# Peptides against a protein of PDB entry 5EFW, part 137

Target 1, 141 residues: chain A of PDB entry 5EFW
Amino acid sequence: TTLERIEKNFVITDPRLPDNPIIFASDSFLQLTEYSREEILGRNARFLQGPETDRATVRKIRDAIDNQTEVTVQLINYTKSGKKFWNLFHLQPMRDQKGDVQYFIGVQLDGTEHVRDAAEREGVMLIKKTAENIDEAAKEL

## One batch from the design tools (peptide; made by RFdiffusion4, then SolubleMPNN)

Design b1_p30_1_s3 (from b1_p30_1, 14 letters changed)
Fold by OpenDDE base, seed 3:
Structure b1_p30_1_s3 (fold): chain B 141 residues (1-141), chain A 30 residues (1-30)
Amino acid sequence: as target 1 above (141 residues)
Amino acid sequence: SSLDELLELLRERGTEGDKKLIELIEKRLK
């Protein structure tokens, strides 16, 4: 499928199901986080958070979900083995033909380091563009 | 497992999109 051919780090979640579980995870995302597909699907993405994940940043993500808006942040996430990485993360709602939120699209930058200034701006543009591509591809669902 | 629970929820909701998603999930697990 078109969705499967997008070679970026991303997940799709379903806010209409209990606790907004992941319903799709890209191969790259699995490689980044060191989880299998069986371990990821059906879970809320908060399992990537850990001790050094900034709670205020997490609240921004939660607020975006609750308000059905987009958000772009950088936060510390953890792989299955406990390795920390910086995640430039973009989240946006995917709406159906009626305008109702059907899914959320979460995109993570390919790199694992914190980015600043021009590099951050480029990263933001990239993950936002990726999110739009995913939005189009996810219409197959 | 979380996957089993997800598949159950998708089957219960049973939209056309859910059916396609189930097929996609099962395909990618093989």
Scores: peptide ipSAE 0.763, ipTM 0.967, DockQ to the pose 0.883
Fold by OpenDDE base, seed 1:
Structure b1_p30_1_s3 (fold): chain B 141 residues (1-141), chain A 30 residues (1-30)
Amino acid sequence: as target 1 above (141 residues)
Amino acid sequence: SSLDELLELLRERGTEGDKKLIELIEKRLK
């Protein structure tokens, strides 16, 4: 499918199911996080969080989900092996033909450092564009 | 597993989209 051909770090979650589980994960995302597809699907994405993940940033993500809005943040995430990475993360709702939220799209840009200024703007532009591509591709679901 | 639980939930909801998603999930697991 077109969705499978998008070579970016992303997941799709279903907020209509208990605890907003991941229903789709890109191959790149699995590689980044060091999990298998079987380990990821059906879980809430919070498993990427750890001791140094900023709780206020996590709350921003939760608020966006609750309010059915988009958000872009940077936060510390952890791989399966416990390796930390900075995640420039964009989340946005995907709506059906009626306008109701059907899924959430989460796009991740990983890095060793917190990004600022031009680098951040470039990253944000990239992940937002990716999210739009995913939104279009996911309409076949 | 979380995957098995997800598949069960999708089967229970049973929309056309869910059916397609199940097929996609199972395809990608192979």
Scores: peptide ipSAE 0.760, ipTM 0.967, DockQ to the pose 0.862
Fold by OpenDDE base, seed 5:
Parts: sequence; C-alpha cells; structure tokens
Structure b1_p30_1_s3 (fold): chain B 141 residues (1-141), chain A 30 residues (1-30)
Amino acid sequence: as target 1 above (141 residues)
Amino acid sequence: SSLDELLELLRERGTEGDKKLIELIEKRLK
C-alpha cells in the first residue's frame, strides 16, 4: 500500500477506541523504538515516556488530542532497552469527509540532541510534510 | 495481548475501513 511505502518514523492512532491505541506503526518506527509490531499495536504511545520525559510537554500532547488540534514538540523518549533519544514529534488529526476526527497521525524525528533554530525549523517542515503524506495515504483505509 | 484486543475491537466496530485495517495488520504480521 501507499501507506506502507512511506519510509519515515510514524504511527497512526484511533481516538475512537479506548485509550487511543496505535493501529499502525511504520517499520522505521519499530526499528527506532526497538519494539515489535505485536508489542505496540493496540497500546497507547505513552510507553515511550520515561523518567526524564517532561510532563508539561506530555500535557501539550494530551491537550492537542483532547482539543483535536495539531502540536509539535520535542521530548525525551525511551527505547525498549531504555535508551534515551530526543524526539521532535508532530501530531495532527486525520478527519473524514464529514470533518470528524478519525485518526491521529504521529511523526517522530529522532536525534541525539535537542535541536533549535534552523535545525528545528528544518525538522518541523520535514515531519509536517510527512504527516500530510501519511494523511493522503491513510485515506485508502 | 494488546494486538488481540485491538483486532477484536476493530472486528466489533466493523466499518469498511476497519476491515481494510485488519487485513493490513494481518498482512504485515506475516
């Protein structure tokens, strides 16, 4: 499928199901996080959070979901083995023809450092573009 | 497992999109 051909770190979640579970994860996302597809499908993405994940940033993500809006943040995430990485994360709703939120698209740009200025702007443009591509591809579902 | 529970929820809801998603999930697990 077109969705499977998008070679970026991303997940799709279903807010209409209990606790907004992951319903799709890209291969690169699994590689990044060190989880298998069986381990993460059906789970809420909060399992990526850990001790050094900023709770205020997490609240921004939660608020965006509750308000059905997009958000872009940087936060510490953890792999299955406990390895920390900086995640430039973009989340946006995917709406059906009626305008109702059907899914959320989450795109991750991983890095060893927190990025600022030009590097951050470049990353944001990339993950937002990716999210739009995912939105179009996911319409096949 | 979380996957089994997800598949059951999708089957129960049973939209055309859900059916396609189930097929996609099962395909990618092979």
Scores: peptide ipSAE 0.764, ipTM 0.968, DockQ to the pose 0.942
Fold by OpenDDE base, seed 4:
Structure b1_p30_1_s3 (fold): chain B 141 residues (1-141), chain A 30 residues (1-30)
Amino acid sequence: as target 1 above (141 residues)
Amino acid sequence: SSLDELLELLRERGTEGDKKLIELIEKRLK
């Protein structure tokens, strides 16, 4: 599928299901986080959080989901092996033809380091563009 | 597992999109 051909770090979640589980994870996302597809699907993405994950940033993500809006943040995430990494993360709702939220698209920058200034701006543009591509591709679902 | 639970939920909801998603999930697990 077109969705499978998007070679970026991303997940799709279903807020209509209990606890907004991941329903799709890209191969690169699995590689980044060191989880298998079987380990990821059906889980809320919060399992990537850990001790150094900023709780205020997490709240921003939660608020975006609750309000069905987009958000872009950087936060510490952890791989399966416990390696922490900076995640420039963009989240946005995917709406159906009626305008109702069907899914959320979460895109993660390829890098694992905290980015600032121009690098951050470029990363934001990239992940937002990626999210739009995913939105179009996911319409086949 | 979380995957099994997800598949069950999708089957229960049973939209056309859910059916496609289930197929996609199962395809990618092979």
Scores: peptide ipSAE 0.765, ipTM 0.968, DockQ to the pose 0.914

Design b1_p30_1_s4 (from b1_p30_1, 14 letters changed)
Fold by OpenDDE base, seed 4:
Structure b1_p30_1_s4 (fold): chain B 141 residues (1-141), chain A 30 residues (1-30)
Amino acid sequence: as target 1 above (141 residues)
Amino acid sequence: SSLDELLELLRERGTEGDKKLIELIERRLE
């Protein structure tokens, strides 16, 4: 499918299910996080957080979900092996034809380091564009 | 597992989209 062919780091979650579980994870995302598909599907994405993950940033994500809005943040995440990486993360709701939120799309920049200034702006534009592509592709679901 | 629970929930909800998603998930697990 078109969705499967998007070679970016992303997940799709279902806020209508208990605890907003991941229902789709790209191959690149699995590679980045070092988890298998079986280990990730059905879980809330918070398992990527760890000791050095900024809780205020996490709250921004939670607020966006609760308010059904988009958000772009940069936070520390952890791989399965415990390796830290900076995640430039964009989250946005995917709405159905009636305008109701059906899914959330989460896109992660490919890089593992904190980005700033022009690099951050470029990354934000990229992940937002990717999110729009995913939104279109996910309509097949 | 979380995956098994997800699949069960999707089956229970049973929308057309859910059916497609289940098929997609199962295909990608092979």
Scores: peptide ipSAE 0.766, ipTM 0.967, DockQ to the pose 0.911
Fold by OpenDDE base, seed 1:
Structure b1_p30_1_s4 (fold): chain B 141 residues (1-141), chain A 30 residues (1-30)
Amino acid sequence: as target 1 above (141 residues)
Amino acid sequence: SSLDELLELLRERGTEGDKKLIELIERRLE
């Protein structure tokens, strides 16, 4: 499928199910986080958070979900082995034909370092564009 | 497992999209 051919770090979650579980994860995302598909499908993406993850940033993500809006943030995430990395993360709702939120699309920059200025702007543009591509591809679901 | 629980939830909801998603999930697990 076109969705499977998108070679970027991303997940799709279903906010209509309990605790907004991951229903799709790209191969690249699995490589980045060091989890298998079986380990993460059906889980809330909060498993990537850890001790040094900024709670205020997490709240921004939660607020975006609750308000059914998009958000772009950088936060510390952890791989399965416990390695920390900076995640430039973009989240946006995917709406159905009626305009109701059906899924959320989460895109992660493949970099492991905090980015600023031009690099951040470039990264944001990339992950937002990726999210739009995912939104279009996911309509097959 | 979380995956098994997800599949059960999708089966219970049972939309056409859910059916397609289940097939996709299962295919990608192969």
Scores: peptide ipSAE 0.765, ipTM 0.967, DockQ to the pose 0.863
Fold by OpenDDE base, seed 3:
Structure b1_p30_1_s4 (fold): chain B 141 residues (1-141), chain A 30 residues (1-30)
Amino acid sequence: as target 1 above (141 residues)
Amino acid sequence: SSLDELLELLRERGTEGDKKLIELIERRLE
């Protein structure tokens, strides 16, 4: 499918199910996080968080989900082996024809470095564009 | 497992989209 061919780090979650579980994960995302597909499908994405993940940033993500809005943040995430990486993360709702939220799309910038200024702006632009592509592709579901 | 629980939830909800998603998930399993 078109969705499977998008070679970016992303997940799709279903907020209509208990605890907004991951229902789709790209191959790149699995590679980045060092998890298998079986390990993460059905889980809330918070398993990527750890001791040094900024709680205020996490709250921004939670608020966006609760309010059904988009958000873009940078936060520390952890791989399965415990390696830390900076995640430029964009989250946005995917709405159905009636305008109701059906899924959330989460996109992670490639790489593990903290980005600022122009690099951050470029990264944000990229992941937002990716999210739009995913939104279109996910209509196949 | 979380995956098994997800599949069960999707089966229970049972929309056409859910059926397609289940097929997609199962096809992509390692």
Scores: peptide ipSAE 0.765, ipTM 0.967, DockQ to the pose 0.821
Fold by OpenDDE base, seed 5:
Structure b1_p30_1_s4 (fold): chain B 141 residues (1-141), chain A 30 residues (1-30)
Amino acid sequence: as target 1 above (141 residues)
Amino acid sequence: SSLDELLELLRERGTEGDKKLIELIERRLE
């Protein structure tokens, strides 16, 4: 499918199910986080958080989900082996024809470094564009 | 497992989209 051909780090979650579980994860996302597909499908993405993950940033993500809005943040995440990485993360809702939220799309920048200024702006543009591509592809679901 | 629980929830809801998603999930696990 078109969705499977998008070679970026991303997940799709279903907020209509209990605890907004991951229903789709790209191959590159699995490689980045060191988890298998069987390990993460059906789980809430909070398992990527750890001791140094900024709780205020996590709250921004929570608020965006609750308010059904988009958000872009940088936060520390952890791989399965415990490696820290900086995640430039964009989240946005995917709506059906009636305007109701069906899914959330979460996109992570390819790199694992903390980015600032022009590099951050460039990364944000990239992950937002990716999110739009995913939104179109996910309509096949 | 979380995956088994997800598949069960999708089957229970049973929309056309859910059916397609189940097929997609199962295909990607093969």
Scores: peptide ipSAE 0.765, ipTM 0.967, DockQ to the pose 0.942

Design b1_p30_2_s1 (from b1_p30_2, 12 letters changed)
Fold by OpenDDE base, seed 1:
Structure b1_p30_2_s1 (fold): chain B 141 residues (1-141), chain A 30 residues (1-30)
Amino acid sequence: as target 1 above (141 residues)
Amino acid sequence: TLEEVLKEATEMRKAGASKEEIIEYLKKNL
């Protein structure tokens, strides 16, 4: 689809299904994580976590989902082959016209190092803007 | 459209479709 070809790393999840599975993934996300679309759809995004992933950061993500709020964090993720990368991750709910949560948008910015200061601020602005663009695209496509 | 597919998936859920059935529908239509 046109949405799949957006040159950003993102997924859409369905919190109304058991374990909030991924229901949509961009081509870029598949390339980053080294998974096929068939391997991704229907899974909870926790498959990206590994030994060095900070559990406290993961809990922040879980809490945001449970509370139906947005969150922005950096955490270590792993590709299918086991390669580590730093993920600057933003998650936000997609709401209907009544304000009810329908889906979540997750946007990932990958890197080889933990980013701080100006680089972090720029990355955060980018992934938040991307999430808003995806929200609009989901309504129009 | 994506919106139409997601809306149908929601209706399937409300109608009692299993997670597996909904996922399969999404895989075919997204």
Scores: peptide ipSAE 0.041, ipTM 0.616, DockQ to the pose 0.444
Fold by OpenDDE base, seed 4:
Structure b1_p30_2_s1 (fold): chain B 141 residues (1-141), chain A 30 residues (1-30)
Amino acid sequence: as target 1 above (141 residues)
Amino acid sequence: TLEEVLKEATEMRKAGASKEEIIEYLKKNL
């Protein structure tokens, strides 16, 4: 529960399982997306996508997973109730002591508008730092 | 460690554990 209580929107996924399912979600993420933990665990995060989600951006996420690299993008996501929000999203692999990918960490910064300029840079720095903090916490807890 | 907990949760999923069982395990150990 300690990790769940981190006041950031994040998930941990398992790329070693079919379709890279979510295996952990923070309380904040559940609140943001309006899903229960039971509804989310074991699912691929694509359920957040909808009609206005840019498919090219989704492909960038997929490519990063396939290549085991990090990526930062902005895309339209949808809550359970169908509310649209802009998701400034950062994804990075969590590696073991041997350097092998074990999991992915996904961090989300939600907003009503697409962020630009200084706001975007600040958001990117925030979600990247959050991902690093989660990575360290995951290794030491 | 968190890594060990997550690894076990993964193994539970592979073994066919329900979402509820995985959630309960994670809540207990994280």
Scores: peptide ipSAE 0.039, ipTM 0.579, DockQ to the pose 0.257; fails the geometry check
Fold by OpenDDE base, seed 5:
Structure b1_p30_2_s1 (fold): chain B 141 residues (1-141), chain A 30 residues (1-30)
Amino acid sequence: as target 1 above (141 residues)
Amino acid sequence: TLEEVLKEATEMRKAGASKEEIIEYLKKNL
């Protein structure tokens, strides 16, 4: 689909289904994480977490989902082969015409190191803009 | 379409389908 071909790392999840599973993943996300589409669809995104993933940061993501709000964090994630990467991650709800949450959009910017200052600001701006573009595109599905 | 698959998954949930059944349906149809 057109949505799958967006050249950004992103997923869409459905909080109305048990355990908020991934229902859509971009080709770039699959390449980044080294998973096939069949391996990740229907699963909660927690499979990206590992030993060095900060639990407090994970709690911030959980709180944002529970409170139906957006969040931007940096955390250690792992590929299928076990390779660590820093994930500048943005999550935001996708709402219907009534304002009710239908989905969440998660956008990932990968890096070898934790980013700060200007690099962080630029990355945050990019992933937030990407999330908005995905929101608009997904509403046309 | 994606919308049709998601609608069906929602209906399965409302009908009392298990998490595993819904996940299997999603994996198969998305």
Scores: peptide ipSAE 0.046, ipTM 0.654, DockQ to the pose 0.352
Fold by OpenDDE base, seed 2:
Structure b1_p30_2_s1 (fold): chain B 141 residues (1-141), chain A 30 residues (1-30)
Amino acid sequence: as target 1 above (141 residues)
Amino acid sequence: TLEEVLKEATEMRKAGASKEEIIEYLKKNL
């Protein structure tokens, strides 16, 4: 689909289904994580977590989902082969015309290290803008 | 379209479809 061709790492999840599974993943996300689409769809995104993933950061993500708010964090994630990377992650709700949450958009910016200062600000602006673009695109498709 | 697929998935959920049925539908149509 047109959304799959967006050259950004992102997923769409459905919080109205048990355990908030991924219902859509971009081609770039599949390439980043080294999973097939069949391996991803229907799963909670926690499969990206591993031994060095900070549990407090994961709780911030869970709280944002439960409270239906956006969140931006950095956390250690793992590819299928076990490759570790820093994920600058932004999550925000996708709302219907009534304002009710239907889905969540998750955008990932991968890096070899934790980023700070100007690099972090630039990354945050990029992934937030990407999430807004995806939200708009999803409504038009 | 994505919107149509997501709309149908929502309707399936409202109609009492299981998570597995909805996921299978999404896998086939997305």
Scores: peptide ipSAE 0.043, ipTM 0.617, DockQ to the pose 0.513

Design b1_p30_2_s2 (from b1_p30_2, 12 letters changed)
Fold by OpenDDE base, seed 1:
Structure b1_p30_2_s2 (fold): chain B 141 residues (1-141), chain A 30 residues (1-30)
Amino acid sequence: as target 1 above (141 residues)
Amino acid sequence: TLEEVLKKAREMRDAGASAEEIIAFLKENL
């Protein structure tokens, strides 16, 4: 599977560059967030946050990056035009054969409402499976 | 291909290229 064939909302970031910038964004992600690829590449994904984004949830994401672990959360994000959406977000490190972190994979499932219970579990399974597909595709680079 | 561009970006990173150089390369080729 190639990265281009993965028709989901996702980004790849490079923690070996200053401020862990986005180095790839899927077309679907660009459509969701209303940004161009040129506007996204080189930025930290925090530009999606806004006034109603829960800071404690953001800290969980930061901690996962700092500790090189995975995390799954729901948080309010904003499009370029300022439209709010609920982001069911999964982040995980992509490691090389030596176990060193090479990239982070971020997968987003958007919604107009916060999801719970069965709907949340289904969404989590979907975004985690997507992240694994991205990881496998990127290992061939 | 996309994979070839990303591979080149990784090689630039591993060679010590600056973030600005790598991002400029990606913007030009993606």
Scores: peptide ipSAE 0.618, ipTM 0.938, DockQ to the pose 0.784
Fold by OpenDDE base, seed 3:
Structure b1_p30_2_s2 (fold): chain B 141 residues (1-141), chain A 30 residues (1-30)
Amino acid sequence: as target 1 above (141 residues)
Amino acid sequence: TLEEVLKKAREMRDAGASAEEIIAFLKENL
């Protein structure tokens, strides 16, 4: 399918269900995080957070959900086995033809280090482009 | 297809199905 052809780390969540659960996760995302699809579906993505995850950054994500806006941040996330990684994360709403939010798209770029300057700008462009591709692929949903 | 499954899940949501029913459907079909 068109959505399955996007070979990037991403999830789709449903804010119209309690606690904005994940309703789709890409194969790459599952590989990155070391979870099965069955373990992921129906859960809020906060299970990736841990002791070193910055709470202020998490609040920015929460605020974006609440305000139905996009946000781009870097935060520490954890795999199922407890491995830490820096997640350059982009979130944006997916809107229907009436302009109502139907889903959120979350795109992840993983790394061992916090990226800055040119590397950060390039990463941001990449994950935003990916989000737009997902949005386009999902227009018929 | 994936898109068909997600469309059906959306239809269930719009029809007032519980989160548990929708997630169970997704787990069975994805």
Scores: peptide ipSAE 0.609, ipTM 0.937, DockQ to the pose 0.895
Fold by OpenDDE base, seed 5:
Structure b1_p30_2_s2 (fold): chain B 141 residues (1-141), chain A 30 residues (1-30)
Amino acid sequence: as target 1 above (141 residues)
Amino acid sequence: TLEEVLKKAREMRDAGASAEEIIAFLKENL
């Protein structure tokens, strides 16, 4: 399918269910995080956070969800085995024909370092474009 | 298809199905 052909790290979450659980995770996301699909579905994405994850950055994500807005941040995440990685993360709402939020799209760009300047701008453009492609592919959901 | 499964999950949600039922359905079909 069109959505399955998007070979990027992403999840879809459902804010209309308790605690905004993941309802879909891409194969690349599962590979990145070292979890199975069975382990991920139904969970809030906060399981990726750990001791060195900046709490202020996490609050920015929560605020964006609460306000139904998009946000782009960079934060430390952890794989199932406990490996740290820098996640350039973009989140945006997916709206229906009436303008109501149906889902959130989360796109992850993994890296070994905190990127800045031109590298950060390039990464941001990439993950935002990916989110738009997912939104377009999921219009008929 | 993936889209069909997600659409059915949405329909369950809109019909008032519990989170447990919806997540179980997704785990069975994804």
Scores: peptide ipSAE 0.623, ipTM 0.939, DockQ to the pose 0.938
Fold by OpenDDE base, seed 4:
Structure b1_p30_2_s2 (fold): chain B 141 residues (1-141), chain A 30 residues (1-30)
Amino acid sequence: as target 1 above (141 residues)
Amino acid sequence: TLEEVLKKAREMRDAGASAEEIIAFLKENL
């Protein structure tokens, strides 16, 4: 599996660059968020946040990055046009053979409504599986 | 390939290229 063939909403970010910018965004992610690749590359993913984005949830994401751990959350995000969507979001580090963090993988499952219970569990499984697929595809980077 | 572009970006990073240079490279090749 190659990164280009993964038809899911995801980004790869580089925590070794200032402000952990997006270095890759999938076509689906661009479609979801209504941004061009040109507009997104080099930016921190926080541009998806807005007035109704829960700051405590954002802090969980920040903590995971700082601690080089994975996290799964749901939060309100905004498209370029200002449309709100619920983002079931999974973030995990990509490590090299030495165990050093090289990148982060962010996977998004979008929805018009907050998901709970079985739907949430299913979504979590899906985005985690996707993250693992991305990690596998990116091993040679 | 996409992977080759990303690999090159990593190599640039490891060689001490600036974020601006790396991002410019990615924008040109992705």
Scores: peptide ipSAE 0.597, ipTM 0.934, DockQ to the pose 0.809

Design b1_p30_2_s3 (from b1_p30_2, 10 letters changed)
Fold by OpenDDE base, seed 3:
Structure b1_p30_2_s3 (fold): chain B 141 residues (1-141), chain A 30 residues (1-30)
Amino acid sequence: as target 1 above (141 residues)
Amino acid sequence: TLEEVLKKATEMRDAGASKEEIIAYLKENL
């Protein structure tokens, strides 16, 4: 399928269900986070957070969901085995033909370090472009 | 296809299916 062809780290969540659960996770995302699809579906993505995850950054994500807006942040996430990684994360709403939010698209760029300057700008452009590609691919949903 | 499964899940949601029913469907078909 078109969505399955997107070889990037991403999830689709359903804000119309309790606690905005993940309803799709890409193979790359599963590999990155070390979870199975069975373990991920139906869960809120907060399971990636841990002790060193900045709570203020998490609040920015929550606010974007509540306000139905996009956001781009960098935060510490954890794999199933407890490995830390820096997640350059972009979240944006997917809207239906009426303009109502149907889903959220979350795209992750993983790294060992917090990226800055030119590297950050390039990463942001990449994950935003990926999110737009996912949105386009999912128009028939 | 993935798109067909997600479309069906969306239809279930719009028809008032519970979270549990929708997630069960997704786990069975994804």
Scores: peptide ipSAE 0.503, ipTM 0.921, DockQ to the pose 0.932
Fold by OpenDDE base, seed 1:
Structure b1_p30_2_s3 (fold): chain B 141 residues (1-141), chain A 30 residues (1-30)
Amino acid sequence: as target 1 above (141 residues)
Amino acid sequence: TLEEVLKKATEMRDAGASKEEIIAYLKENL
């Protein structure tokens, strides 16, 4: 599987560069967020946050990056035009053969409302599976 | 391919290229 085949909302970030910038964004992600690739590359993903984004949830994401662990959360994000959406978000590190973190993989599932129970579990399984597919494709680099 | 571009970006990073240089390369090739 190649990265180009993955038709899901995802980004790859580089924690070894200042402020962990996005180094790749899928076409679906660009469509969802209403940004161009040129506007996205080199930025920290915090530009998706806004007034109603829960700061405690944001801290969980930051802690996962700092500790080089995975995390799954739901948070309010904003498109370029200011439209709010619920983001079921999964983040995990991509490690090299030595076990060192090379990148982070972020996968987003968008919705008009917060999801719970069976719908949440299904969404989590989907975004985690997607992240694993991206990880395998990226390891072929 | 996308993978080739990302591989090159990784090589640039490992060679000590700046964030600005790497991002410029990615914007030009992605």
Scores: peptide ipSAE 0.509, ipTM 0.922, DockQ to the pose 0.777; fails the geometry check
Fold by OpenDDE base, seed 5:
Structure b1_p30_2_s3 (fold): chain B 141 residues (1-141), chain A 30 residues (1-30)
Amino acid sequence: as target 1 above (141 residues)
Amino acid sequence: TLEEVLKKATEMRDAGASKEEIIAYLKENL
């Protein structure tokens, strides 16, 4: 679909289904994580976590989902082959016309290092803008 | 369409389908 061809790393999840599974993944996300679309759809995104993933950071993501709020964090994720990468991750709810949460949008900016200061601020602005663009595009589905 | 698949998945949930059944349906249709 047109949405799949957006050249950004992102997923859409459905919190109304059991365990908030991924229902949509961009081509770029599949390339980043080294998974096929068939391997990803229907799964909770926790498969990206591994031994060095900070559990406190993961809890922040879970809390944001439970509270239906946005969050931006950096965490270690793993590809299918086990390669580590730093993920500057932004998550936000997608709401319907009544204001009820229908989906979550997750946007990933991959890096070889933990970023701070100006680089972090620039990355955060980018992934937040990307999430807003995806929100508008997904409403057309 | 995505919307149609999601609607059916929601209906399955509301009818008491297991998590595994819903996930299988999603993988087959998305």
Scores: peptide ipSAE 0.224, ipTM 0.817, DockQ to the pose 0.339
Fold by OpenDDE base, seed 4:
Structure b1_p30_2_s3 (fold): chain B 141 residues (1-141), chain A 30 residues (1-30)
Amino acid sequence: as target 1 above (141 residues)
Amino acid sequence: TLEEVLKKATEMRDAGASKEEIIAYLKENL
């Protein structure tokens, strides 16, 4: 499918279900996080957070969901085995033809280090474009 | 296809299906 061909780390979540669970995860995302699809579907993405995850950054994500807006942040996430990685994360609402929010798209760019300056800008452009591509693909339903 | 599964999940949600039913469907079809 069009969505399956997107070789990026991303998830789709359903804000109309309790606790905004993941309803889709790309193969790349599964590889990144070391979880199976079975382990992820139906869960809120907060399972990626851990001791060193900045709570203020997490609040920014929550606020964006509540306000139905996009957000881009960097935060520490953890794989299933406990490996830490820096996640350049972009989230945006997926809207239907009427403009109502149906889902959220979350795109992750993983790295061993916090990215800054030109590298950050490049990463942001990439994950935003990826989110747009996913949005377009999903609207072909 | 993924698109078909997402479409069905959306329809289920709009029809008032429970979280558990939707997730079960997704796990079965993805």
Scores: peptide ipSAE 0.441, ipTM 0.911, DockQ to the pose 0.857

